# Peptides against a protein of PDB entry 7UQJ: the designs that were tried, part 36

Target 1, 160 residues: chain A of PDB entry 7UQJ
Amino acid sequence: PELYQNFNITPPRGVLFHGPPGTGKTLMARALAASCSSDERKITFFMRKGADILSKWVGEAERQLRLLFEEAKKHQPSIIFFDEIDGLAPVRSSKQEQIHASIVSTLLALMDGMDNRGQVIVIGATNRPDAVDPALRRPGRFDREFYFPLPDVKARFKIL

## One batch from the design tools (peptide; made by RFdiffusion4, then SolubleMPNN)

Design b1_p10_4_s1 (from b1_p10_4, 4 letters changed)
Fold by OpenDDE base, seed 2:
Structure b1_p10_4_s1 (fold): chain B 160 residues (1-160), chain C 160 residues (1-160), chain D 160 residues (1-160), chain A 10 residues (1-10)
Amino acid sequence: as target 1 above (160 residues)
Amino acid sequence: as target 1 above (160 residues)
Amino acid sequence: as target 1 above (160 residues)
Amino acid sequence: RIPRPPLELP
């Protein structure tokens, strides 16, 4: 919020972090959450893995997504971080496609149903942006994308 | 390539990185890719997770592996990094075993079919080298293994 | 062992590391293993992911847990680290619940069956402590909990 | 054909 408010930018509802694995997408999402949380304004950070959502039955996965968005709305300002959101990518089995289509449809509806005045930012992280349903990347959803390049060798030898 | 070319060493087709999780296998594979990429010679780094390969139907997983190796050949010099390649380990269900055996057989054929002149290095990372099919660890495949020990306490307190 | 022996503290059988993902739970568990291993006294560090245990059939998952605890006992002093132990959380399908209940019951029995004189520490790491069966958090099991807070922004920018 | 011995990274 503050990062976007300070720039007079309408906060995107959704931001897609994409890039190679271990480029710090999850770490950055958390750094953003921590940087936007002051003592006066704590941002509530919610995290879910795409695979954890798919492991649930369709109706329960949808219910858990709805509850997550309700809880995020209740604890505004908040960030919902979907790590490995490409784990919500359709596996091309007819049964898994139906399950996935239903979960994605629910997520789309939840993102579309967010009031523009809501202080809920949704961050999706993926290593495979092309595996993310194009419908999620439309305006009002994950309408901003941040590429996480590989750190240079010097940056890596500082982390090792 | 350069790391092996500079030493007049025939680059192994496959290298197995093994060691406890978070010992930097993925980070090292990427550091190697970045260190071998100069401004004049960019190494293309491909990454796949073992679990992502298994999540696909047998024929589609095999097709995606073939496409990956073709793309890696097209973008030489390249590194194909299989993270969590033990996720290509057989789950002992007869159906999953057949699926896994087919995927592993395809990977074996792709590694065997690599031209010795190809500038494609395959790195497999695992926390469980014993869960990797012994056929993958034969000469001309993952014929070199690198053990990633736990960093000492001093190294960890530098990362914390 | 030494960390607890030096403080005249009865080593807990089980320690639950909980906190947001990438707060260093796995890194800390390993740091503890490395800090407790001297040249004279190497701690054997075993690691399993919760999801890897669930991916096995019930009887095989239980057998692998038993073998892990036997091997840990054989190689004392040892640490068994269960990463993502919430991956041993019940997915609300009746079949998955039965499978999970059996695996959790086996883990409970293995933790209860550890001799108080055993130099085996079990560390469970989770992002979702509330998804861990409360029975695992009872005395003699995961009876100590360590919260891993998000690193501050300054700490994160040092890791980036 | 025998695999090459594992190398330890320092």
Scores: peptide ipSAE 0.000, ipTM 0.214, DockQ to the pose 0.042; fails the geometry check
Fold by OpenDDE base, seed 3:
Structure b1_p10_4_s1 (fold): chain B 160 residues (1-160), chain C 160 residues (1-160), chain D 160 residues (1-160), chain A 10 residues (1-10)
Amino acid sequence: as target 1 above (160 residues)
Amino acid sequence: as target 1 above (160 residues)
Amino acid sequence: as target 1 above (160 residues)
Amino acid sequence: RIPRPPLELP
């Protein structure tokens, strides 16, 4: 929210961090959470792995997502970080489609249901943005994408 | 090697990065690789997930480990990074013991077989150092451990 | 700015990242820049080293600072990152005082001249916050300080 | 609406 308000940018409900493994996506999410909190205003950081949510029964995965978003809303300002979000919301491929479709639909609905006034940011991290359901990458959801290149020596020289 | 050679520290054969998920273990490993690389001397970074190695047939997992170490030796200076190494070498629990024991034994032998003159560093990352076979945590293997605590929201509030 | 608006915190004109060398100050600055950018709104990231600015003729250093701030203002939203800002604005010590005083005075004036509506963030990185002129560390300038502890194995682990 | 191109970390 705040990072985007001063930039007159509609605060993304969601930000997709993508890039090769070990490019610091999770670090950055935690960094942002930490950067945004002050002594007066602590950001609550919720972290979940996509696969850990998916391994639950479909109805339990949905319930856990709903609970997570309600907790995040209760503990505003908050960041929800989904690590390996491609594990939660893979591109709809034929065979496992129904299970994934339900979880994805729940996540979509939860992201769509976020009031723009809400101090809840959702960050998804993936090594494969193209493996994330394109529906999640639409405006009002993970509408911002950040590429985490390898710390190429050059990119880190450029970053450091 | 070089990071430790310049510090007159006996290069660890292995370094265990441990701490909560998203504590930048993988980033740090890549960062070290990048930092140790120069224009004259690029460090080759090999990354593997413990679970991805384990999902192979036992003999194939062993073969893949051997090949990985030979490739790393061929492309010196190199870093082998095992992400989620607890997935590769879990503490020996009864049911899957033989499969894990073979893979662990192979990894132990490969780490023990590394000449200290070799510019190969092995980094293991885990969220649970106690879930890693203690045999891997002995001197001459993952003999250095680095604890990656969560970004204290406060300390990063102080940093960001 | 925005990071602080949602938190009802007066947006700093400047943020001082301080901590030992290699603590990821520069990485964080770039990461913040990246995190704030979107398709609709790219943050322009300006990086300068304090020493590189200081190595110029005094009048040229001042001119370069002015140009940098004008460019940053022109390319809003923007981040100006001064790496090694202690090299630009050392605590006033007797012999080189006049030269440094002019550059510091110019930087102070430029930071003071930033409208709070301006989407320009100034980040200074230093290994020695106490080596930075205290005038820069006052409210409305580098009014927020962020301690990048060493990635003490523990503290970057804690930041990560 | 087109997803925002990945910000290349400079």
Scores: peptide ipSAE 0.000, ipTM 0.371, DockQ to the pose 0.102; fails the geometry check
Fold by OpenDDE base, seed 1:
Structure b1_p10_4_s1 (fold): chain B 160 residues (1-160), chain C 160 residues (1-160), chain D 160 residues (1-160), chain A 10 residues (1-10)
Amino acid sequence: as target 1 above (160 residues)
Amino acid sequence: as target 1 above (160 residues)
Amino acid sequence: as target 1 above (160 residues)
Amino acid sequence: RIPRPPLELP
């Protein structure tokens, strides 16, 4: 939160956490939500897994995304965390194109429809940033990306 | 590894990490692998996701588990980390019983076949410990369990 | 970064990560640094170990701290991560008072000298928050603190 | 051998 204020940087609507599995992406997102919830002002944390949204009927997956964003807006300040977002928004070139295209299109529209001043932050976590539709990685969507490196072997010795 | 030797504690064959999604289960497993890797003695870290093993043909999933345990034994000291192990070893009472029964049976046999002195640690991570076959939670298998609580909301505010 | 902007919260100059060894303090600090580095604006991450700074001659340790803060200011946005800060900033009541007093005094002055709008975040990690000079824990310094609970003692015992 | 009960993180 504070780094962006100090830099006079407009908060991204969406943040992509990417890196190898088990680098703490989801933990960081939860930490962020926890770190913004004072006793006076609690942040609502919504979490969805990409695959769990895809398992629903095409029209129901879209409806669930819309409801999620509406609920997040209703309960702002809020964080929407998509875990395994590569499961939700695969690159459009995969042979199951039609089902994924509508969900991706809906997510794009929902992210574009977020007010820049919205008290809703969207965090996507992926192990495969290249498997996420590039349209989601454009400005005004997941326009900021965070690489979670494998914690370097030498640096970890202090954490255990 | 060294902690157990120093305390004369027999290393568990299997460890279940359980807790809400994004509590750092996978990160902890990787952190442990890295912390046990001195420059003199590197631990080999094998990671598999439960659902990815299930996507293979029944006999191929079993073969892949056997190969994984053999490779881990060959490259000991090693950690086998099963992420989302509830996807691999669902409770036997679900209607897809036959496909899951063989995989679970193979995993049970592989864990039972691990020598107590083996330098192979098995870590299972799950968000749903109750969705894991209770047979895996018995002594000599995942006989120790770690709850990863949601990191308390108050603690995290200061990092962002 | 963004959450503090939305809440009009002044960024802390310093954040203390505390908790038992192996709780992910250093990992979290690195993840935060990574999480603020977009392709357009990379955050520079400086890491120092408290004991490594103390191993230098008294006047050289002070000089190294000054140089570190100057370099961090030059390369802002930046994070200075002090791992094992209890090694750098022991409680003033320990018999090695004079050597530690100058280093602690220098660190206090450097943290106080950071502009509130400074693009430099200081993260201190310690296993012993009570071994850190209380003067560092005052407002405008490490005025924010994060407890990294042990993944319950029983949780770690399976992997190590 | 009784499985050690899960230990809750504080």
Scores: peptide ipSAE 0.000, ipTM 0.371, DockQ to the pose 0.083; fails the geometry check

Design b1_p10_4_s1 (from b1_p10_4, 4 letters changed)
Fold by OpenDDE base, seed 4:
Structure b1_p10_4_s1 (fold): chain B 160 residues (1-160), chain C 160 residues (1-160), chain D 160 residues (1-160), chain A 10 residues (1-10)
Amino acid sequence: as target 1 above (160 residues)
Amino acid sequence: as target 1 above (160 residues)
Amino acid sequence: as target 1 above (160 residues)
Amino acid sequence: RIPRPPLELP
């Protein structure tokens, strides 16, 4: 909190957790939700997986996103956690994926449409930050990025 | 390791981590690998995601599983971690999924073919233990199950 | 951040990560440090283990704590992570531990002496929140507590 | 880049 106040940095609407798989990104998001919730102030935690939202019918994915953000706003303070957000909002590089482009555009609009007064935090988790659309990583969206390093295992894990 | 030796307990060939999403199953598997690895004894950690193995061409998924187990045996002591193992080995209920049945059969055979003398531990993680083929949960396979509870969030997270 | 701003909550000087061993508290703290570090804003992460600080000579542990907080202030924005903080700041209940009482008193004073304007966050991790001196858990110190739920303890004991 | 302390969640 103070860190953002002192720098006059608009509080990030979105936080990107990135790092190797199994570094505890999802656990972190849950722990953060848990911790920000007191007995007096219950935070509502919405979890979605990127691929699960994409598997919906064309236009239904967008509707589900809109409903998610509306429910999050209705139940504020709330956290929306997108696990594997690279699955929901991949890089727009391929000509053929009009569907992905629409979902990404909807997510961008929803993140942009969150008034700073909303007690809704969006957390995206990815193993591949470079596979997330750069538009999501701009100021006012996932403007805070968090790398989850591999456990500093004094034990040299050769992750093969 | 020593615990299994002292009790003459056949080291479990497989361990099923189950519990709600984002309870740290993957993190635990990595942490276990880390803790079992000393400076003298490096454990090789193989991570695969169930859905990523299924997305391979017919027969290639089985080949990839065989190669994974061979590499794990070659690099023993080793841990094979299957994240979202319910994606790899779903319940055999549907008539249409001959492909899944073959992959499951291959995984069963690979787990059964691991001589007890192999320093290879298989960890499966799932959010849905009931969605995992019961054959995988039998003795000599994933014969140890570990529930990962949700964070006891004193804060009532309504996970919607 | 916004959560603290909107509630006019004095930003916590300290955060207590508590929960069973291997739930990712340390991983979380490490994770938290680098994520607050952007390319433009590097956060300095200071990690200490409670027992390692206690193993110092009488009075040297206090000096090391003072130096740690001064270095953290000098290198702000910074995070001080105390892993196994129950090792550093145990409950004052035992007659024999005058040494622990002095270290705890020093830590309390250092946390109290951090002007709210300092961009220094203190994170303590413990497996035993009840083994941490209640004075550390008061407002203005470790006034935010985060439970890291067990993966089923039965899981760890069976793998060990 | 290490994830933010819980304190720095907006």
Scores: peptide ipSAE 0.000, ipTM 0.306, DockQ to the pose 0.120; fails the geometry check

Design b1_p10_4_s2 (from b1_p10_4, 4 letters changed)
Fold by OpenDDE base, seed 2:
Structure b1_p10_4_s2 (fold): chain B 160 residues (1-160), chain C 160 residues (1-160), chain D 160 residues (1-160), chain A 10 residues (1-10)
Amino acid sequence: as target 1 above (160 residues)
Amino acid sequence: as target 1 above (160 residues)
Amino acid sequence: as target 1 above (160 residues)
Amino acid sequence: RRPRPELELP
């Protein structure tokens, strides 16, 4: 409840942070985790990279995703941050496509299985929102998208 | 010396981070503090909000500013970060204008009193650089200004 | 000259940004690029990932590095940002080790070949500074290191 | 098809 009240966010089950590399997506996710924690209410922050999810064997990757969501639920309020979630995109090679499709399907099921009353926020970060499976970007999943543009080059130059 | 040697910045007594809300000003100030700390050389980071400076009675606000600068000097190398420094701008009410003028005058005197050889960086952050007293933006004070543009307006609305 | 004068940095040919994932390394690199351009002097920002450098055939990766440095030199003042430069570390497999050794050797030669009078800054970013070839971390190469710690959870709570 | 609300950083 309160985590979403602090943002007035109707609880997105998932938030997609997208924008060019180094626009502060991961840093914002950590800032949000740190902003939503008070001395009375610590937020548990979980981080995974898309590539690290794929580096595990299919059944182990799925198991690790399930364990991650269960752990996040046990440690509510919590944030699950998937960095480089575009790394879960199906690669054009047939064998990798099946592996990626299974992992994406597991992630979809886990996000769909989250009760809206839970204090678990899922944040996906990507440099390529169009490389993220459109199924992940549907309502009840990563249905909120945060664009992190390049700070316009012109504007930060007045600093030094 | 070395904090400014790592950047080799001719030590600005003050750096103004300006730009719209949530452009990463505070994040950058922390990243700078963190970037300048090595295992051999820790940078001490001090943070105050403009509103928190004003929330104190005039004489206590001035005393707290003096103590902050003294503590920063004792813990060199150090960064003093004033978030929302535009909150020190005179409010349109005559009684608050005198209070703000006193605090701003104290900050000016403290910045002017910093030896250029000190390893104290002062960072002010604001969303309204034009609301910052022009006296703070003079050489030897906040004489370097960092604009933090909105990530293109189209990009920032996608988060909330 | 001037890019390093604005910082007063004895021009490191290379700067290593290191620290945990999402500590703003890439954001800082872009902020630096955007800090060093004025309306009169635009900085050209080049970005490459370590993995993208390796994904090219050996001779093409070397050629692309040479072209990148030549282009950066043509578009002075410029910043070359290598994200995930630890991705250029030799992989424990013999065939990849030779490929990586060649690419690293090319990068070393390009950094050593930069005239200190050039307005080209090379920034490497890594989450694993110890995974970066020690040869890249020598004087005249990535001889300046910026640590990007996780802002301690306690410290971030005082910002927001 | 409702355009997905683009959520911009606050």
Scores: peptide ipSAE 0.000, ipTM 0.215, DockQ to the pose 0.101; fails the geometry check
Fold by OpenDDE base, seed 3:
Structure b1_p10_4_s2 (fold): chain B 160 residues (1-160), chain C 160 residues (1-160), chain D 160 residues (1-160), chain A 10 residues (1-10)
Amino acid sequence: as target 1 above (160 residues)
Amino acid sequence: as target 1 above (160 residues)
Amino acid sequence: as target 1 above (160 residues)
Amino acid sequence: RRPRPELELP
């Protein structure tokens, strides 16, 4: 947050962490939150799982997303981490279209509605970035992507 | 695996990784697999998620568990990692009793059926160790537990 | 330790975990300790922070290092984890030379004095491997290195 | 389509 303010860079509203399961995506999001926290400026870290948001009735899922973003805005600076965001926002062309379309639309609207002066960062984690709706991956949303490789087995072979 | 064979130690058939979400449980399981792999002796790493096993019909879930353990035994040395094992094996006293009871029973039988000379390690990860059926936490099953604390924010502040 | 004994490989006396803060270096060291521990063979895990060792008077820091290695040897098998080892063992060419030189020299001597049959592993963690004295990165010391990738520091600068 | 800077880990 403050780094972006210092560099006069438009803070990314969303960052997509992608890579195989257990590559430390969630750990990184927590580490970023902790690293950006100071004694004077604690970052509030919100974590949700895509599937857990969907397990609620569609209208309740949308409401919970709105409440989450409102709460994050109230507790700025904040990070919203969506684990398994491909569960929340699958590609619209997949047969599960209608139920997911409203949730994706709500998430799109919430991300678009974030003021650039807001100190809310949204991090999405997925094992399948191509399973995430391309609309979420556009500028002003998850416009930054970060690959989490499997730690190179060779680098591990050099330790073990 | 080999550590235990060399020390004539009964290899733990199962290890429970527990701690808050995003504390690196899955990352650790993968790191262990890679750390125990050599050029001559590659550990086969099987990963399953508790909820994904349950999403199949109960009889198919049991069959998939049996096939997984057979495949792991065929590809020794191997690690079976169950992410969110509390989703697969909830405490029997929860209202979802009957469907989960057969899967838990199958997992118990599969863990009990592992030969002590077998090179199959089972790792379960959970955020809620108390939500895992106590029968799985008995000797010969998940008899070792490892707590993954939230990295102390202070320790992170000092590292950053 | 025993993995290396099994492969007839000279056990690395030291492993350097390097990578940016919050990438799970400390978490990995703890889990290696837990994974290598059995009921019959508990690994004793010693954790020290480089800066905390230095915060003691130089002569006391050397004494504390000696005592730590003696205690680790007494409680074999053991892991000594130095978090922020760059704080303990900065490159000798940096202006903090004289005070750090004796501590680095003591650590070098302690690592060189470990018998290859000893069951003491030393893990150093740093965010700046190039800030660690190259003498510590030689064979028989921290001769194995493992990179814990962050998201590119540029991605951090672009996210943070 | 601007290539997303895939921050490949080096």
Scores: peptide ipSAE 0.000, ipTM 0.367, DockQ to the pose 0.117; fails the geometry check
Fold by OpenDDE base, seed 1:
Order: C-alpha cells, then structure tokens, then sequence
Structure b1_p10_4_s2 (fold): chain B 160 residues (1-160), chain C 160 residues (1-160), chain D 160 residues (1-160), chain A 10 residues (1-10)
C-alpha cells in the first residue's frame, strides 16, 4: 500500500501473482491482507480457488462471482484472492467449453466494474500466467504482475 | 540432512504440512530444500500434486509413484513434496473408488519401504488433514505434522 | 502499495521482518520487490547481509551503507533488504564494540534522512528481534515489524 | 502408541 503512495502509482484494480508452484503467492496475499488490518481497520480477506468456482453449474459460478464482488464491496476494505486463477480463467480457445468463456466474461465485467476508488483489491495467483486469459491481464484488470521466482539457489545466496 | 545430523534427530520418513490454504506449506518445503542445499550438497526437490497423480490411469498412477520414489532415491539427498496430498490419499471409505484405494496402498508401501537411513524426505501438504487417510499418519509414514497457522492478522500489519 | 493509499496510511520508512531462520523473511522481501515491479516500473532490489557489512573496516562499512542508500535513491523505486540485520544493528551494550555502535549510528542517520516521499523502502530481516537496537524500531525507522512465525519448531522437526 | 507430536506455530 505505502509503496504505491510513495511511487505515485495509481492503485491497480487487480494484481497477478505468478510463479512456480510453492513460491509463496498465497502466503503473500494473506500477508498483505493481514498487514493492512490494524486493530482499528481490519481488512476482509476473501479467498476462492479457481477450480472450486468451476465445479459449480455455469449460472451458479457466475452468481458466486457476482456475490463475491458484492460482499467484498460491502466489507471494504477487502482483498479478493483467487488462488489458481488459471483454473478459473483459462485462455480463450475455440475448443474452450462455453462454461469457461461465460465465467471469464463475468470476471472481466466485474473487474471493469470496480471503482478505482474502491477499497477492494483483487489478487490472482497462478503457476501458469500463460494459461490466464490475456484479457484479464489488460490495464484496469490484473494490470500488475508479480513474479514469484523459485527461491533460486543463487538468488537466495544473495539474500543469505 | 545435515540439520538432522547436527541435531542428532532421526530423519522422519514423512512430514505432513497442514493448515489453511495459502499458509506457505509449499513455500516452506522449497525453503527447506534450498536451505539444506549447500554449494557442495544440493538437495533434489521433487514436487507432485495429489490431483495430478489421480488424473492418470490406476496402473500408471502407481507406476509414477514408484518411479518418483526410485528417482528420489537415485538423486539423494532429496525431498518429495506432495502438494494437496488429501487429493491423493483420501480417507478410506466404503464408497471410495477402488482407484483411490490402490494409489493409497501403493503410497503406504512406498513410505514403509523407505530406509530410515535414506536421504529422502517425504513432505505432504494438505489443507484438510482430516481428509488424509489415517494410515498415512502412522509412525514410519507421515509421523510428523506441521500446522501452518494463518499468518496471524496482528503480526503481519507491519509489512504494509 | 494500493492498500496504503486506500487506507490513508503513511508509508513506513522501514519494515522489520522478524522470526526464526527459514520462515521466509527473505523470500517475502523478494516477492514484495517483484510484486511492485511492472513492465513499466521495475523496482530495484538491493540486498545486503548484516555480517557482510561488518566484515569490512569500520569506515568502509559506514561508507558502504551511505553508498547503498545513495544508490537506492538513484534507482528509485527501490527496496533495500538487510538480511540478518541483527548482525548489523545489535542492541547497544556497554560491551558493544565501538565498531557496531558507529554502524548503528550511521544506519539510524540514513533511516532518519530518508525523505518520506522517497521511493525507497528498507526491509530488515532478523532471526533475533531482541538483538536489534530498539533505536531502529522507533517511528520513522523500522516502525513496522513482521513476525514470521516459525513453522513451529516442533512442526519444523516434522518436516525434517 | 506414542502421541503424535502436534506442532502448533506460536
């Protein structure tokens, strides 16, 4: 949060945490939520896994996304964390089931409908950024990407 | 490995990381692998997701588990990390598909077949320790369990 | 970063990551650096180990700290990560070598000299927060602290 | 049966 003020950076609506599995993406999201939550000002942390949203019927998955964003707006300040967002919003292909296309379109609309002044941050975590629909990676959506490298042996030696 | 020698601790055959999703279980496993890797002694880190093992045909899933343990033994010192092990080794129920029962039995046999002197550590991560077959949680298997609490809201306030 | 804007929180100049060794402090610092880097705006990540700064002659250690802060200011937005800062900034004691006292005083002056509008964040990581000079933990310095709990020692023994 | 050492993070 403070980094963006100091940087005069407009808050992104969405942040994509990407990197190999087990690089701490979900831990970081929870960390960020916890760290903003003073005793006076608790951040509400919503977490969903991409696959768990898809396990529902198309209309119910869309409804659950809408309800999630509404509830996040109601409980501002809030973070919506999508773990394994590549499961929720796969790259649009001609062979993609209409089900996935509808969920992706709903998520796009919800991301676009977020007020820039809203106290709702969306974090998507993926192990496969190339499997996430590029439409979600456009400005005003997941317009910021965070690479969680493997704790490279060499890079850790620079930390150690 | 050296950490265990230095502490006169018998290496466990298996360790269960459990706790809410995104508490850093996988990160910790990678961090342990990297921290035990010196320039002279690199630890080989094998990672599998429980659901990805089940997506294979029964005989191929069993073969892949056997090959994984053989490869880990060949590349000692090594860590085998099973992410979402609750997907691989669900609690045995009368409604359990024979497929899951066979994979669980193979994993049990592989865990039991690990030499206590081997430089192979098995780490299972789960969000639902109650969904893991209690047979895997017996002495000589995943006989050690790590609770990864939610990063307590209060302590993380300070990164932000 | 955005969360602070939405919360009207003044950016801390310094953040203390504390917790037992291998709790992911350093990984978190790198992840935060990577996280604030967009394609348009890369964050420069500087890393130093407390012991490595002390291995230099007193005057050279002070000079290296000054140069580090100057270089971080030149390459804004930037993060300075001090790993094992307890090695650099031990608690002031009557038995403390004058060498450590001079380095601590220089670091205090550099932290105090940081413009609140500067795009430089200082992260100190320590395994021993009680070994860090309380003067560094005052408002305007490392005024925010992150506990990285051990994956409980007993839990860590179960990984091993 | 030795009790499973439960390891709670502090």
Amino acid sequence: as target 1 above (160 residues)
Amino acid sequence: as target 1 above (160 residues)
Amino acid sequence: as target 1 above (160 residues)
Amino acid sequence: RRPRPELELP
Scores: peptide ipSAE 0.000, ipTM 0.386, DockQ to the pose 0.092; fails the geometry check

Design b1_p10_4_s2 (from b1_p10_4, 4 letters changed)
Fold by OpenDDE base, seed 4:
Structure b1_p10_4_s2 (fold): chain B 160 residues (1-160), chain C 160 residues (1-160), chain D 160 residues (1-160), chain A 10 residues (1-10)
Amino acid sequence: as target 1 above (160 residues)
Amino acid sequence: as target 1 above (160 residues)
Amino acid sequence: as target 1 above (160 residues)
Amino acid sequence: RRPRPELELP
């Protein structure tokens, strides 16, 4: 939250957490949601998993995305966390092109349709940033990327 | 590891981390793996995701589990972390009974086949402990369960 | 980093991560550091452990703190992460009053001397927020506190 | 049925 202020960088609508599995991406997103809510200002945290949205009927995934963004807007300030976003918005080159393309298109439209003044942050977590459609990684979408390195062995020792 | 020595408690072969998504289950497992590795004794951390193992061809999932346990035994002391173990070992009552039953049976056999003297710890993480086959939750398998509560909204507030 | 921007909250000079050991404080700090670095703007992450600084010769601890803050300022945007900051800045009422007081005084002066426009964030992690000198927890220093709830005491016992 | 000792992670 605070580092963007220090840099006078327009808060991205979307933040991509990427890095090896179990580097704390999901925990970080929850911690971020939690930290940004105060006693005066509760942030609503919406969590979805990419695969869980993709597993829905054709057209229902898109509807669920729309409903999620509407609910997030209604309950602003809010965070939408997509865990494993590479499962929801894979690179379009997969043989299941049409369904994935519709979901990606819907997510793109929803992110583009977020007013810059909206109190909705979208966090996507992936273990494979290169498996996320590059269209999502453009300015105004997931335009900020957060690499979660494996804690160095020494850093791991200090955590425990 | 050290706490088991201090309490003269036979180290469980398996530990189930359960709780809502993004409560740090995967992170905790990695942190544990990292802390238990010293400069003198590196612990090998094996991470698998339940869904990734299940997505393999029939018989290949079982083979991959066997290979994983063999590799973990070869590289002991080791930790096997199954993220989303409910995806690998769902409750047997699901309509896809045979494939899931074979994978569960293989995992059960592998956990039962771990000698008590083995320096292999199995950690399973799930958001749905009740979606895990109860056979995995018996003594000598995932006989210890760890509930990862949602950080209370206030505790979440305090993390950020 | 970003949520402070969305809330138009002046970024704190310091953030205190507190909570029981193994709750992911150190990982969170690293993840935040990694997250705040983009392809365009790499954030320099400085990690120090409180005990490692305190173990230095009298006057060398203070010098190392000064050098750390100078280096962080030179390599801005930067994050200084103090792991186990209660080891560096214990409550002044401890019987080793003079040495601890000098280090605390130096850290206070360094945090107070950070221009509000500086692109340096200080993150302190502690398992014992009440063991941190209250002077560090005042506005303009570690003025934001982040409670990392335990994974339950019972979950600690079963993980080990 | 002995209640499984649920170990709550706080």
Scores: peptide ipSAE 0.000, ipTM 0.319, DockQ to the pose 0.096; fails the geometry check

